Peptides against a protein of PDB entry 4LZF. Designs and how they scored, part 6

Target 1, 155 residues: chain A of PDB entry 4LZF
Amino acid sequence: GGRLVVFPNGTRKELSADGQTVKVMFFNGDVKHTMPDQRVIYYYAEAQTTHITYPDGMEVLQFPNNQTEKHFPDGRKEITFPDQTVKTLHPDGREESVLTDGTIIQLNPDGSKVIQFNTGQREIHTADFKRREYPDGTVKTVYSDGRQETQYPTG

## One batch from the design tools (peptide; aimed at target 1 Y42 Y44)

Design b1_p16_1_s1 (made by RFdiffusion4, then SolubleMPNN; from b1_p16_1, 8 letters changed)
Fold by OpenDDE base, seed 4:
Structure b1_p16_1_s1 (fold): chain B 155 residues (1-155), chain A 16 residues (1-16)
Amino acid sequence: as target 1 above (155 residues)
Amino acid sequence: SVEPENRTHDPEPELP
């Protein structure tokens, strides 16, 4: 049979009969499950947050506001915000957000920003300019000095 | 058996 250990502080530890599952119910309401696959599911009672750690180094966070985060072993993070925007943080400092409308926002380590709109327009932000590229090949650039340039498609 | 210890630091969500 399984075992139940009750500690003086009120923490309880349940061991399955096969010894493959361990459940710890802490006195503060936190819960820790160690599963047969060696993943650890920790529930923070006060924060209402679930933190899953996997043997390969993968981590999953589930927040009470419906935000979910995947922390990959390579250092990449994938965040699904409550609004269902998916943001990827890369180890090199690059960030990519995919909005629900299909807009993609890329932040580069050099501080440049690229927005790919769902309309097919692209906007590029650098220290020197903001550029809008249109599907027809028109390019509008606003430079940091206030100069504006329009490049028309070669047709 | 050693008494299990609860975690003392709650994870915080990434900001948008």
Scores: peptide ipSAE 0.323, ipTM 0.871, DockQ to the pose 0.059
OpenDDE base, seeds 1, 2, 3, 5: peptide ipSAE 0.315, 0.312, 0.303, 0.259; ipTM 0.869, 0.868, 0.866, 0.856

Design b1_p16_1_s2 (made by RFdiffusion4, then SolubleMPNN; from b1_p16_1, 9 letters changed)
Fold by OpenDDE base, seed 5:
Structure b1_p16_1_s2 (fold): chain B 155 residues (1-155), chain A 16 residues (1-16)
Amino acid sequence: as target 1 above (155 residues)
Amino acid sequence: SVEPEDKTKDPEPELP
């Protein structure tokens, strides 16, 4: 049979009969489950947040606002916001946001920004210019000094 | 048996 241990502070520990599942109910309301696969499911009662840690170093956070975060062992983070935007934070400092309409926004470590629109247009922002690339091959550049250049498609 | 300790820090969500 399973075992129940009650500690002096009121924390309770439930062990499965096989000893592979451990449930700790802390006095503060937090709950910790250790599973047979060695994943740990921690529930923060005050924050109403679930934190799953995997043996490989993967972490999953589930927040009460429906935000979900995946923390990968390589240091990458993938955030699914309540609006279903998915933001990826890369270890190199690059950030990518995928909007629900299919628009992709990339922030590069050098401060440049690239927007890939769902229409196939692309916009590049640098310190020196903003550039719009069109599906027909037209490229419009507005430089920081106010110059404007249009490159027409060759064909 | 050693008394289990709770985590002291609540995780904070990333900001948009």
Scores: peptide ipSAE 0.204, ipTM 0.823, DockQ to the pose 0.059
OpenDDE base, seeds 1, 2, 3, 4: peptide ipSAE 0.202, 0.199, 0.199, 0.201; ipTM 0.820, 0.820, 0.820, 0.820

Design b1_p16_1_s3 (made by RFdiffusion4, then SolubleMPNN; from b1_p16_1, 8 letters changed)
Fold by OpenDDE base, seed 5:
Structure b1_p16_1_s3 (fold): chain B 155 residues (1-155), chain A 16 residues (1-16)
Amino acid sequence: as target 1 above (155 residues)
Amino acid sequence: SAVPPDRTHDPEPELP
């Protein structure tokens, strides 16, 4: 059968009969499960947060506000916010947010921003200008000095 | 056997 160990501080450790599953119930209410696949499921009782760590370095966080985070071994993070926006933080410093309406917002390491609207329009923000690109090929640029330029499609 | 230690730091969610 399984085994139960009770420590002097009130922490309890349960071992499965095969020894492949370990459950630690800490005195503070935290719970740690070590699974046969070597994943570790840690529940923070005060924060009501679940943290899963995988042997390959993958981590999954589940917060009480319904936010979920995936922390990849390469340093990339994928956050699903409560509103279902998905934000990806890349190791190179690039950030990408995908909104529920299909809009994509990219923040580049150089400080530039690109918005891909669900209408097919694109807006580029740099230190020097804001540029709107239209599906018909029209491009409107507003420069930081206040100058405006419109480029019309050829044809 | 040694008493298993609990974690001392709670994870915080990424800000929007």
Scores: peptide ipSAE 0.235, ipTM 0.847, DockQ to the pose 0.059
OpenDDE base, seeds 1, 2, 3, 4: peptide ipSAE 0.173, 0.057, 0.224, 0.176; ipTM 0.760, 0.704, 0.839, 0.757

Design b1_p16_1_s4 (made by RFdiffusion4, then SolubleMPNN; from b1_p16_1, 10 letters changed)
Fold by OpenDDE base, seed 4:
Order: sequence, then structure tokens, then C-alpha cells
Structure b1_p16_1_s4 (fold): chain B 155 residues (1-155), chain A 16 residues (1-16)
Amino acid sequence: as target 1 above (155 residues)
Amino acid sequence: SAEPEDRTKDPEPELP
């Protein structure tokens, strides 16, 4: 059969009969499961947060506000916010957010921002200007000095 | 076997 170890501090350790599953119930209410596939499921009782670590370095966080995070071995993070926005943080510092309406917001390491609207319009933000690109090929630029320029499509 | 230790720091969620 399985084994139960009870420690003096009240922590309990349950071992499966095959020894492949280990459950630790800490005195503070935290719970750690080590699974046969070597994933570790840790539950933080106070924070009500679940943290899963995989042997390949993948991590999954589940927060009590329904935020979920995937931390990939390559350093990429994928965050699903409570509003269902999905944000990807890249190791190079690039950030991409996909909103529920299909809008995509990209933050680049150089500080530039690109918004791709669900309407097919795109807005580009740089230190020097904001530019709106329209599906018809019209481009409106507002420069940091307040100058405005409109480029019309070559019909 | 040594007593299992709980984690001392809770993970913090990324901000929007």
C-alpha cells in the first residue's frame, strides 16, 4: 500500500503504492503533488494560486482571478487575463496583446507600438509620430511637433 | 528523509 508520513510540524506526505505519486500537504495549507510524469503541481493556499512545473521547464500559473500564465522554456510568457486578453511576452522584449475584439497590440523593444484594429486599420506609434493606415491605402501621420500629413493611395 | 519545505514566496501575476 501507500505510505503516510506525518511530520512534527503537521506536514503530511502521502506516497502512492508505486511510489510515483507524492502528495505533500504542508502545515500552512499548501499542497504539492509530484506526478508520475514528473510534473509538480503546487497549490499556494493563501494566494489560492496553482503553479505547475514540467520537467522540460514549462510552467503554468493559475491565479484566483482566473488569470493564467504559461512560461515557456524559451523564456516566452503567454498570459490570459481575466478579460480574456492574451498577452505574449517575448524574450527579446516584444509584447503582443490580442484583445477579444481581434485587435492586436504590439509593443516593440525600441518602444514603438503597433495596433492592428479589427477594422483593418493599423496605427503605428513611434517617438517621432503616430501613423494611421487605412485599408484603402490612406495614411495619416501626426508628428511629435504637431504637424499632420495625409498620404493618399495611388489610384 | 528531511521534512518537505513549503515555498516561501507566492507567485505574482503579470500586470496588464
Scores: peptide ipSAE 0.250, ipTM 0.848, DockQ to the pose 0.060
OpenDDE base, seeds 1, 2, 3, 5: peptide ipSAE 0.238, 0.235, 0.235, 0.242; ipTM 0.843, 0.843, 0.843, 0.845

Design b1_p16_2 (made by RFdiffusion4)
Pose (drawn by RFdiffusion4):
Structure b1_p16_2 (pose): chain A 155 residues (1-155), chain P 16 residues (1-16)
Amino acid sequence: as target 1 above (155 residues)
Amino acid sequence: PEPAPEPNPPPPPPTP
């Protein structure tokens, strides 16, 4: 029916009957679970933070302010902030934010960006210009040289 | 005898 082991230093270890699951309760209040599928779940008592390592290389951190950070094996990092904005950082430097109101912000490493407003408007920033596209088909552009252009809808 | 497991170092801080 399993075993409990208590070490002189105060650390406790609980093994399941099949030995597949191990729970370690460290003297400092930290808790580690090792699961049969080799997931490792670590709880940091003082920091009140959970770190989960998956066999496929994925790591997940849960912070006490309810912020979650996911690290994918390829280097991608996904952050869920407490407000539930999801920000994805790619190793090449691209950043994408999907806010809860529906706004999407795409930032390129060269500094260019595309913003998709929940209102249906779209804004493009490049080295040459800033452009705004409207649902009615109107396009407004401000160029680096200071000129401004309005492209009116066909209708 | 089996040595006692030791705890991990502290975790990284959350990204701002």
Fold by OpenDDE base, seed 4:
Structure b1_p16_2 (fold): chain B 155 residues (1-155), chain A 16 residues (1-16)
Amino acid sequence: as target 1 above (155 residues)
Amino acid sequence: PEPAPEPNPPPPPPTP
């Protein structure tokens, strides 16, 4: 049989019969589950937030606003926003956002930005220019000084 | 006897 421990402060600890599952119900309403696969599921009652930690160092946060965050052992973070946009934060400072329409926005550590549109168009932003690349091979560049240049496709 | 387990500190806020 399992075991139930009730502490003087009102915290309760339930152990499964095999001892592989532990459930702690804290006096503040928080709940901690330790599973047989060694993942820990912690529910914060006040914040209504679920925090899952895995043996490999992976962490998953689920917020009451429907945002989910994955924290990878390598320092990468993947955020799924309530609108289903997925943003990846890389340890090198690069950020990538995938919008619901298929647009991909990349922010680079040097401050440059690349937008890959769902139409096949690509836009590159640097300190010196904004450049739009079209599927037909047309390239339009607007420089920081206001100069504009168009390169037409070959053929 | 086993001391009472303590709850975790407050969770981090959502990343903006």
Scores: peptide ipSAE 0.340, ipTM 0.890, DockQ to the pose 0.934
OpenDDE base, seeds 1, 2, 3, 5: peptide ipSAE 0.340, 0.335, 0.336, 0.340; ipTM 0.890, 0.889, 0.890, 0.890

Design b1_p16_2_s1 (made by RFdiffusion4, then SolubleMPNN; from b1_p16_2 with P1A E6Q N8P T15L)
Fold by OpenDDE base, seed 1:
Structure b1_p16_2_s1 (fold): chain B 155 residues (1-155), chain A 16 residues (1-16)
Amino acid sequence: as target 1 above (155 residues)
Amino acid sequence: AEPAPQPPPPPPPPLP
C-alpha cells in the first residue's frame, strides 16, 4: 500500500503504493506532486501559482490572474495573457503577438515591426519606411523622407 | 531519518 509520512514541521509526504506518485504537502500550504511521467507540479499556496516542470525542461506557469506561460527548453517563452492574447518571445529577441481577432504583430530584433491584420492587410515598419500591403496587391510605401510610392497590382 | 522537505522558493512573477 501507499504510505504517509508526517514530519515534525507539519509537512506531509504521501507515496503511492507503486511509488510512482509522490505528494508533498508543505506546512505552508504549498503542494508538490511528482507524477509517473516525471513531471513535477508545484502549487504555491500564497501566490496561488501552479508551476509544472517536465523532464525535457519544459515549464508551465499558471498565475492567479489567468496568465499562462510556457517556457521552452530552447529559451522560447509563450505567454497567454488573461485577455487570451498569445505572445511568443524568441531567444533571438523576436516577439510575436497573436490577438484574439487574428491580428499578428511581429517585433524583430532589428527594430522592424510587421502587422498582419485580420482584414488581410499587412503593414511593415522599418527605420526607412512604413509599407501597407493590401489584399488586392496594392502596396503603399511612405518613406522617412516623406516620399510616397504606390505600387499597383498587375492585372 | 529523512529530513523534512522544505517548501520551494517563491515562484517567479508573471512576465509583462
Scores: peptide ipSAE 0.206, ipTM 0.826, DockQ to the pose 0.922
OpenDDE base, seeds 2, 3, 4, 5: peptide ipSAE 0.204, 0.201, 0.200, 0.203; ipTM 0.825, 0.822, 0.824, 0.827

Design b1_p16_2_s2 (made by RFdiffusion4, then SolubleMPNN; from b1_p16_2 with E6Q N8P T15L)
Fold by OpenDDE base, seed 1:
Structure b1_p16_2_s2 (fold): chain B 155 residues (1-155), chain A 16 residues (1-16)
Amino acid sequence: as target 1 above (155 residues)
Amino acid sequence: PEPAPQPPPPPPPPLP
């Protein structure tokens, strides 16, 4: 059978019969589960936050506001906001947001911005220009000096 | 005897 240890401080430790699952119920209401797959699940009672750590170094945080974060071993972070927008933070400083309507917003380390609209249009913002690309192949560019250029599809 | 386990430090706040 399983084993239950009750410590003098009120913390309890429950071991499964096979010893592969360990549940620690801390005196403050926090709970730690060590699972057979070696993932560790922390529940923070006061913060109402769940924190899962995986053997490969991946971490998953679930917050009471319905935000979920994945922290990858390579330093990448993926945030699912309460509104279901997904934002990825890359170690190089690039940020990508996927909106619920399918729009993708990319912020690049050089300060450029790319928006891929759900309509198939794409907008590129740089220090030198703003460019709109249309599904038909038309490209409109407005340069920082005020010059405008339209490129028509070849075909 | 096994020392009483201590609760982990609080989690980080949500990323903005």
Scores: peptide ipSAE 0.210, ipTM 0.830, DockQ to the pose 0.925
OpenDDE base, seeds 2, 3, 4, 5: peptide ipSAE 0.207, 0.207, 0.206, 0.206; ipTM 0.826, 0.826, 0.829, 0.829

Design b1_p16_2_s3 (made by RFdiffusion4, then SolubleMPNN; from b1_p16_2 with P1S E6Q N8P T15L)
Fold by OpenDDE base, seed 1:
Structure b1_p16_2_s3 (fold): chain B 155 residues (1-155), chain A 16 residues (1-16)
Amino acid sequence: as target 1 above (155 residues)
Amino acid sequence: SEPAPQPPPPPPPPLP
């Protein structure tokens, strides 16, 4: 059978009969589950936050505001905001946001920005220009010096 | 006997 240990400080430790599941219920209301798949689930009672740690180094945080974060072993972080926007932070400093309407916003380490609109249009921002690419193949560029260029699709 | 387990440190705040 399972085993329950009650410590003098009020913390309780519950072990499954097979020993593969361990539940620690801390005196402060926090809960720690060690699962058979070796993931560790922390519930922080005061913060109402769930923190899952996987044996491969993956971490998942679930916040009371409905934000979810995935912290990957390679240093990448994926944030699902309460509004369901998904933002990825890359170790190289690149950031990508996917909006609920399908728009993708990329911020590059060099300071450039790329927006892929849900309409199929794409906008590129650099230090030297803003460029709009249209689904028909038209490309409009406005350079920082005020020069404008239109590139027409090949017929 | 094993010492009483202690609560983990507080979680990090949500990323901005």
Scores: peptide ipSAE 0.208, ipTM 0.831, DockQ to the pose 0.919
OpenDDE base, seeds 2, 3, 4, 5: peptide ipSAE 0.206, 0.203, 0.203, 0.205; ipTM 0.829, 0.826, 0.829, 0.832

Design b1_p16_2_s4 (made by RFdiffusion4, then SolubleMPNN; from b1_p16_2 with P1S E6L N8P)
Fold by OpenDDE base, seed 3:
Structure b1_p16_2_s4 (fold): chain B 155 residues (1-155), chain A 16 residues (1-16)
Amino acid sequence: as target 1 above (155 residues)
Amino acid sequence: SEPAPLPPPPPPPPTP
């Protein structure tokens, strides 16, 4: 059968009969489950945070504010914010946010930004200019020196 | 015998 070990510090350890499932109930209220698939589910009682670690190095954090974070082995992070915006942080420094309305915001390591609006408009921000592209082909550019240019669609 | 397990340090806060 299974085993229960009670330690002098108040921590309890339960082992399944097959030894493949281990539950540790720490004296501080934390709980650690080691599963047969080698994933570890840790619950931090005071922080009310769940932390799952996978054998491949994947980690999932669930916070009490309804934020979820996925930490990939390659260093990428995917954050689902409480408002359901999804932000991806890439190891190269690139950041991408997908808003609930379908807007996509890309921040590049060089400081440039691209916004793809749900309306089909696109906005490009660089050190030299801010440019708005419209679905009809019109392009408006405001340069850092204050110059403005409008390019009208052809045809 | 096995020493008494200790809980890990608290988790980091959410990424802002």
Scores: peptide ipSAE 0.221, ipTM 0.829, DockQ to the pose 0.923
OpenDDE base, seeds 1, 2, 4, 5: peptide ipSAE 0.221, 0.221, 0.221, 0.180; ipTM 0.833, 0.831, 0.831, 0.786

## One batch from the design tools (peptide; aimed at target 1 V24 D30 V40 A47)

Design b1_p17_1 (made by RFdiffusion4)
Pose (drawn by RFdiffusion4):
Structure b1_p17_1 (pose): chain A 155 residues (1-155), chain P 17 residues (1-17)
Amino acid sequence: as target 1 above (155 residues)
Amino acid sequence: SVVYPSFKPHEAVEPAI
């Protein structure tokens, strides 16, 4: 029916009957679970943070302010902030934010960006210009040289 | 704000049975 082991230093270990699941309760209040599938779940008592390592290389951190950070094996990092904005950082430097209101912000490493507003408008920033596209088909552009352009809808 | 853990899970000292 399993075992409990208590070490002189106060650390406790609990093994399942099949030995597949191990729970370690450290003297400092940290808790580690090792699962049969080799996931490791670590709870940091003082920091009140959970760190989960998956066999496929994925790591997940849960912070006490309810922020979650996911690290994918390829280097991608996905952050869920407490407000539930999801921000994805790519190793190449691209950043993408999907806010709950529906706004999407795409940032390129060269500094260019595309913003998709929940209102249906779209904004493009490049080295040459800032552009705004409207649902009615109107396009407004401000160029680096200071000129401004309005492209009116066909209709 | 967030406080990142000072170590990774595999760095935790665990007594052997």
Fold by OpenDDE base, seed 3:
Structure b1_p17_1 (fold): chain B 155 residues (1-155), chain A 17 residues (1-17)
Amino acid sequence: as target 1 above (155 residues)
Amino acid sequence: SVVYPSFKPHEAVEPAI
């Protein structure tokens, strides 16, 4: 059979018969599960947050507002917001947000921004200009000096 | 959307046997 250890402070430790599963119920209400696959699932009672640590270094955070964060071993982070927007933070400083309508917003380390609209239009923001690209090949640019340029498609 | 603070509290410490 399994084993139960009860500590003087009220913490309880349950071990499975095979020793592969360990459940610790801490005196503060926190719960820690160590699984046979080496995942560690920690529940923070006060914060109502679940933290899963995987043996490969992946971490998953589940917050009470339904936000989920994945921390990848390579340093990338993926945040799923309650509205189902997904934001990826790359180790190089690039950020990408994918909206539920399919719009993609990219923030680049150089400060430039690219919006790929679900309509097929694209908008590029740099220090020097804002540029709108249209599916028909038309390109409109507003430069930082106030100059405007329209490039018409060929044909 | 509202960003929940990415906060990882300290784990509770298991008592010694």
Scores: peptide ipSAE 0.068, ipTM 0.701, DockQ to the pose 0.400
OpenDDE base, seeds 1, 2, 4, 5: peptide ipSAE 0.066, 0.060, 0.066, 0.065; ipTM 0.695, 0.695, 0.699, 0.695

Design b1_p17_1_s1 (made by RFdiffusion4, then SolubleMPNN; from b1_p17_1, 7 letters changed)
Fold by OpenDDE base, seed 4:
Structure b1_p17_1_s1 (fold): chain B 155 residues (1-155), chain A 17 residues (1-17)
Amino acid sequence: as target 1 above (155 residues)
Amino acid sequence: SVVYPPLKPEELEVPEI
């Protein structure tokens, strides 16, 4: 059978019969599960937040507003917002947001931005210009000084 | 809008027997 340890402060520790699962129910309502696969699930009762740590170093945060954060061992972070936008933060400082409509927004460490629209159009933002690329090969550039250039597909 | 998650609370320590 399993074991139950009750501490004076009201914290309870449940051990599975096989000893592979440990459940700690803290006096404040927090819950900590240690699983057979060595993942640790900590539930913060007041914040209603779940924190999962994996033996490989991955961490998952689940917030009450349905935001989820994944912290990968490589330093990458993936945030799923309540609106289901997924933002990836790369260790190199690059950020990528995938919107629910399929639009992809990339923020580069140099401050440049690339928007891949769901229409197949692409927009590149730099300090010097904003460039729109169209699926037909047309490219429109608006420079920071107000100049505009249109490049047409050959053919 | 970027919803910054609330600060992660401090994890409680399991008491020692």
Scores: peptide ipSAE 0.112, ipTM 0.747, DockQ to the pose 0.364
OpenDDE base, seeds 1, 2, 3, 5: peptide ipSAE 0.034, 0.029, 0.031, 0.046; ipTM 0.641, 0.614, 0.622, 0.712

Design b1_p17_1_s2 (made by RFdiffusion4, then SolubleMPNN; from b1_p17_1, 8 letters changed)
Fold by OpenDDE base, seed 4:
Structure b1_p17_1_s2 (fold): chain B 155 residues (1-155), chain A 17 residues (1-17)
Amino acid sequence: as target 1 above (155 residues)
Amino acid sequence: SVTYPPLKPEELEVPEI
């Protein structure tokens, strides 16, 4: 009960019997699927890239190098790199990278950076200093002018 | 580079067997 639409240029359009699924195979090798849930899956043959668009505004890009990008309706972007690092770009300009070792790197819109190491240590980078916070409460600060300060936990 | 979808000319519909 499905239908096949053939275009003179070689593009083919397959319609499911229920009319809920449409597959367009373009003459250039690109493929477009419209799914019952209204998501559109577009495959770029030359780039070997898949682009999924969802009715809620979500977009997913899948690259041939295994990089995946999710573009959320709220403007957030999540990039999973080939090495499985996950980088989130927030609409406010904040960036967060989660490394496979559990390290979290936050880049703030003001240019400051926070590194949460997998060891529980935290490092804060500003224009004025780098500060290392240790799990025991010790804090070491290296200022941009070369000064150093160590704060010890009470006790 | 990204390949854009081609324009669709007049279509021929064929029933799926």
Scores: peptide ipSAE 0.060, ipTM 0.745, DockQ to the pose 0.101
OpenDDE base, seeds 1, 2, 3, 5: peptide ipSAE 0.055, 0.056, 0.037, 0.052; ipTM 0.698, 0.721, 0.631, 0.719

Design b1_p17_1_s3 (made by RFdiffusion4, then SolubleMPNN; from b1_p17_1, 8 letters changed)
Fold by OpenDDE base, seed 1:
Structure b1_p17_1_s3 (fold): chain B 155 residues (1-155), chain A 17 residues (1-17)
Amino acid sequence: as target 1 above (155 residues)
Amino acid sequence: DVTYPSLKPSELEVPEI
């Protein structure tokens, strides 16, 4: 048992017998589900996009190209691209991308960039220099003035 | 990587009456 309400505009509202699930089927093909756990699932028919809202303020967007976007209550956003790259946007302006090969790219609010390669090498870009760190402890720096410096591991 | 825009349209409102 449940209830069905049909509105004059063609929107339909289905209520479960226990009243814990509500399904609204809008006249345009959109669908809104309110679940017992208080999640709200909205499907945009034209955009073919699903939007899930959670009671804690978490939001999840699922796009037709298989991109997923998570909006955290703290203001952080996490984007999973179709290729499974994961990009995190922090409230302070920092961005981090994790590639499928394990490479991590960090963009800092000051404009600096750090790349952690899957090989164990790390590259740091600042306004003043580019620096490459190697797993053996060697560090190569190229400064903006063209000067180059190599630091060797202690032998 | 190219960031795809958030294509979040406006939700429709459930009529009260």
Scores: peptide ipSAE 0.132, ipTM 0.726, DockQ to the pose 0.338
OpenDDE base, seeds 2, 3, 4, 5: peptide ipSAE 0.048, 0.075, 0.132, 0.030; ipTM 0.656, 0.677, 0.732, 0.632

Design b1_p17_1_s4 (made by RFdiffusion4, then SolubleMPNN; from b1_p17_1, 6 letters changed)
Fold by OpenDDE base, seed 3:
Structure b1_p17_1_s4 (fold): chain B 155 residues (1-155), chain A 17 residues (1-17)
Amino acid sequence: as target 1 above (155 residues)
Amino acid sequence: SVVYPSHKPEELEIPEI
């Protein structure tokens, strides 16, 4: 049979009969499950947040607003927002956001920004200019000094 | 949408018997 341990502070520890599952019910309402596959599921009662840790070092956070965060062993973080936008934070400092319409926004460590629109247009932002590239090959550049340049496709 | 801070609360310690 399973074993139940009740601590003086009100915390309870339940062991499965096979000893592979451990459930701890803390006095504050938090719950910790250790699973046979070595996943640990911690529920924070006050924050209504679930934290899952995997043996490989992966961590998953689930917030009450339906935001989900994945923390990868390589240091990458992936945030799924309630609106289903996915933001990836890379270990090198690069950030990428993928919008539901397919638009991709990239922030580079050098401070530059690239927007790939779902229309096939691309916009590049640097300290020196903003550049818009069109599918037909037209390129419009607005420099930080106010100069503008248009390059037309060679046809 | 309000972004929840990625700050994890501290886990409680399991008492020793």
Scores: peptide ipSAE 0.136, ipTM 0.743, DockQ to the pose 0.435
OpenDDE base, seeds 1, 2, 4, 5: peptide ipSAE 0.123, 0.120, 0.117, 0.133; ipTM 0.728, 0.727, 0.731, 0.738

Design b1_p17_2 (made by RFdiffusion4)
Pose (drawn by RFdiffusion4):
Structure b1_p17_2 (pose): chain A 155 residues (1-155), chain P 17 residues (1-17)
Amino acid sequence: as target 1 above (155 residues)
Amino acid sequence: SVAELKAQRAANEAALA
């Protein structure tokens, strides 16, 4: 029916009957679970933070302010902030934010961006111009040289 | 920091070993 081992330093280890699951309760209050599928779940007592390592290379951190950070094996990093905005950082420097209101912000490493407002408008920022596109088909553009352009709807 | 947390975990594992 499993075992409990208590070490001189105060660390405790609990093994399942099949030995597949191991739980370590460290003297400092940290808790580690090793699961049969080799996931490792580590709880940091003082920082109140959980770190989960998956066999496929994915790592997940849960911070006590309810922020979650996911690190994918390829280098992608996905942050869920407490407000539930999801921000994805790609290794090439692109950033994408999907806010709960529906706004999407795409930022390129060259500094250009596309903003998709929950209102249905779309903004594009490049080295040459800032552009706003409207649901009615109107396009408004401000160029680097200071000119402003309005493209009216066909209708 | 995340680095400090990983260092703490490594120290705990060493103490256990």
Fold by OpenDDE base, seed 4:
Parts: C-alpha cells; structure tokens; sequence
Structure b1_p17_2 (fold): chain B 155 residues (1-155), chain A 17 residues (1-17)
C-alpha cells in the first residue's frame, strides 16, 4: 500500500501506506524521515550526524563524538559535550556550564563570571575584582589593583 | 561544519522538489 518514488538523481522517496511516514534516501546517502508526529529526522551520512526538527521549532543535533545540541524554541541552546558537561546558552547572552562534579560556571552578559563550586564556595570574577565566597560567610576579594580584602561573617 | 551540512541538506532537498 505504500509508494516508492525514484528520482533521476538517484534519490528515493518511500511513503507509508497510511501516509504518515515519509522516508527520503538521498543520492549522497543522507536520510530524511518525516514522522507521524511531524518531527523530521535528518541523517547526514558522511558526517554521521543526526538532526531532528520538531513542529514547535525545537532542534536536536547529535554528533558522532557523542556531543548533543538542543536548540529550544525560546532561543536557548543546550550543548552536552562528550565529557558530559552541559552548557546552556541563554537568549540574553548568559552562558552556564554544569560540570560532571556539580560545579557550575556562569558567564554573564556584562562580562562577569561566577563559579559555584561543588564545595559550596562561590567565586565571582568582574573587571574590578575576583571574589571568593565561603559557606561560612567569609568573603575574600582580590582587586585588580592588587589589594586584598577579607570580610568575615556576621554573627 | 554545521553550516556546510545544512547547505548540503538544502541542496538535497531542493533537488527533491
């Protein structure tokens, strides 16, 4: 009940009997699947990369090195690196990396950097200083001019 | 690059039309 269309260039198009699935096998080896849920799965044969597009605008790229990129409809991009670090790029320019040890690295649009260590310590980098915040409330600041300041917890 | 991949896809899909 399905259909097969063969194009002069060698591309083949298979339509399921129910008309819900379309498989295109391109002459270069690429494959495109249109699924019943309207997601489109495109496989780049040479690059061994899978690209999924969803009706809501979400896109997923899966690379042969185990890297995955998710492009969300809201403009957010999430990259899972081969080492399983997850980096999120936000539409406002903020970037957040979550390391496997639980450390979170945030790059802010203003150029500041925040590291939330798995120890509970937090480090803030700005144009003017580098600051370390400790779980007990102690704060150590090294200013760009070389000054160092320790602020002790209140209580 | 991803851009090159997308370009190849576009060419493939254009040839399908």
Amino acid sequence: as target 1 above (155 residues)
Amino acid sequence: SVAELKAQRAANEAALA
Scores: peptide ipSAE 0.465, ipTM 0.914, DockQ to the pose 0.863
OpenDDE base, seeds 1, 2, 3, 5: peptide ipSAE 0.460, 0.454, 0.459, 0.464; ipTM 0.913, 0.911, 0.914, 0.914

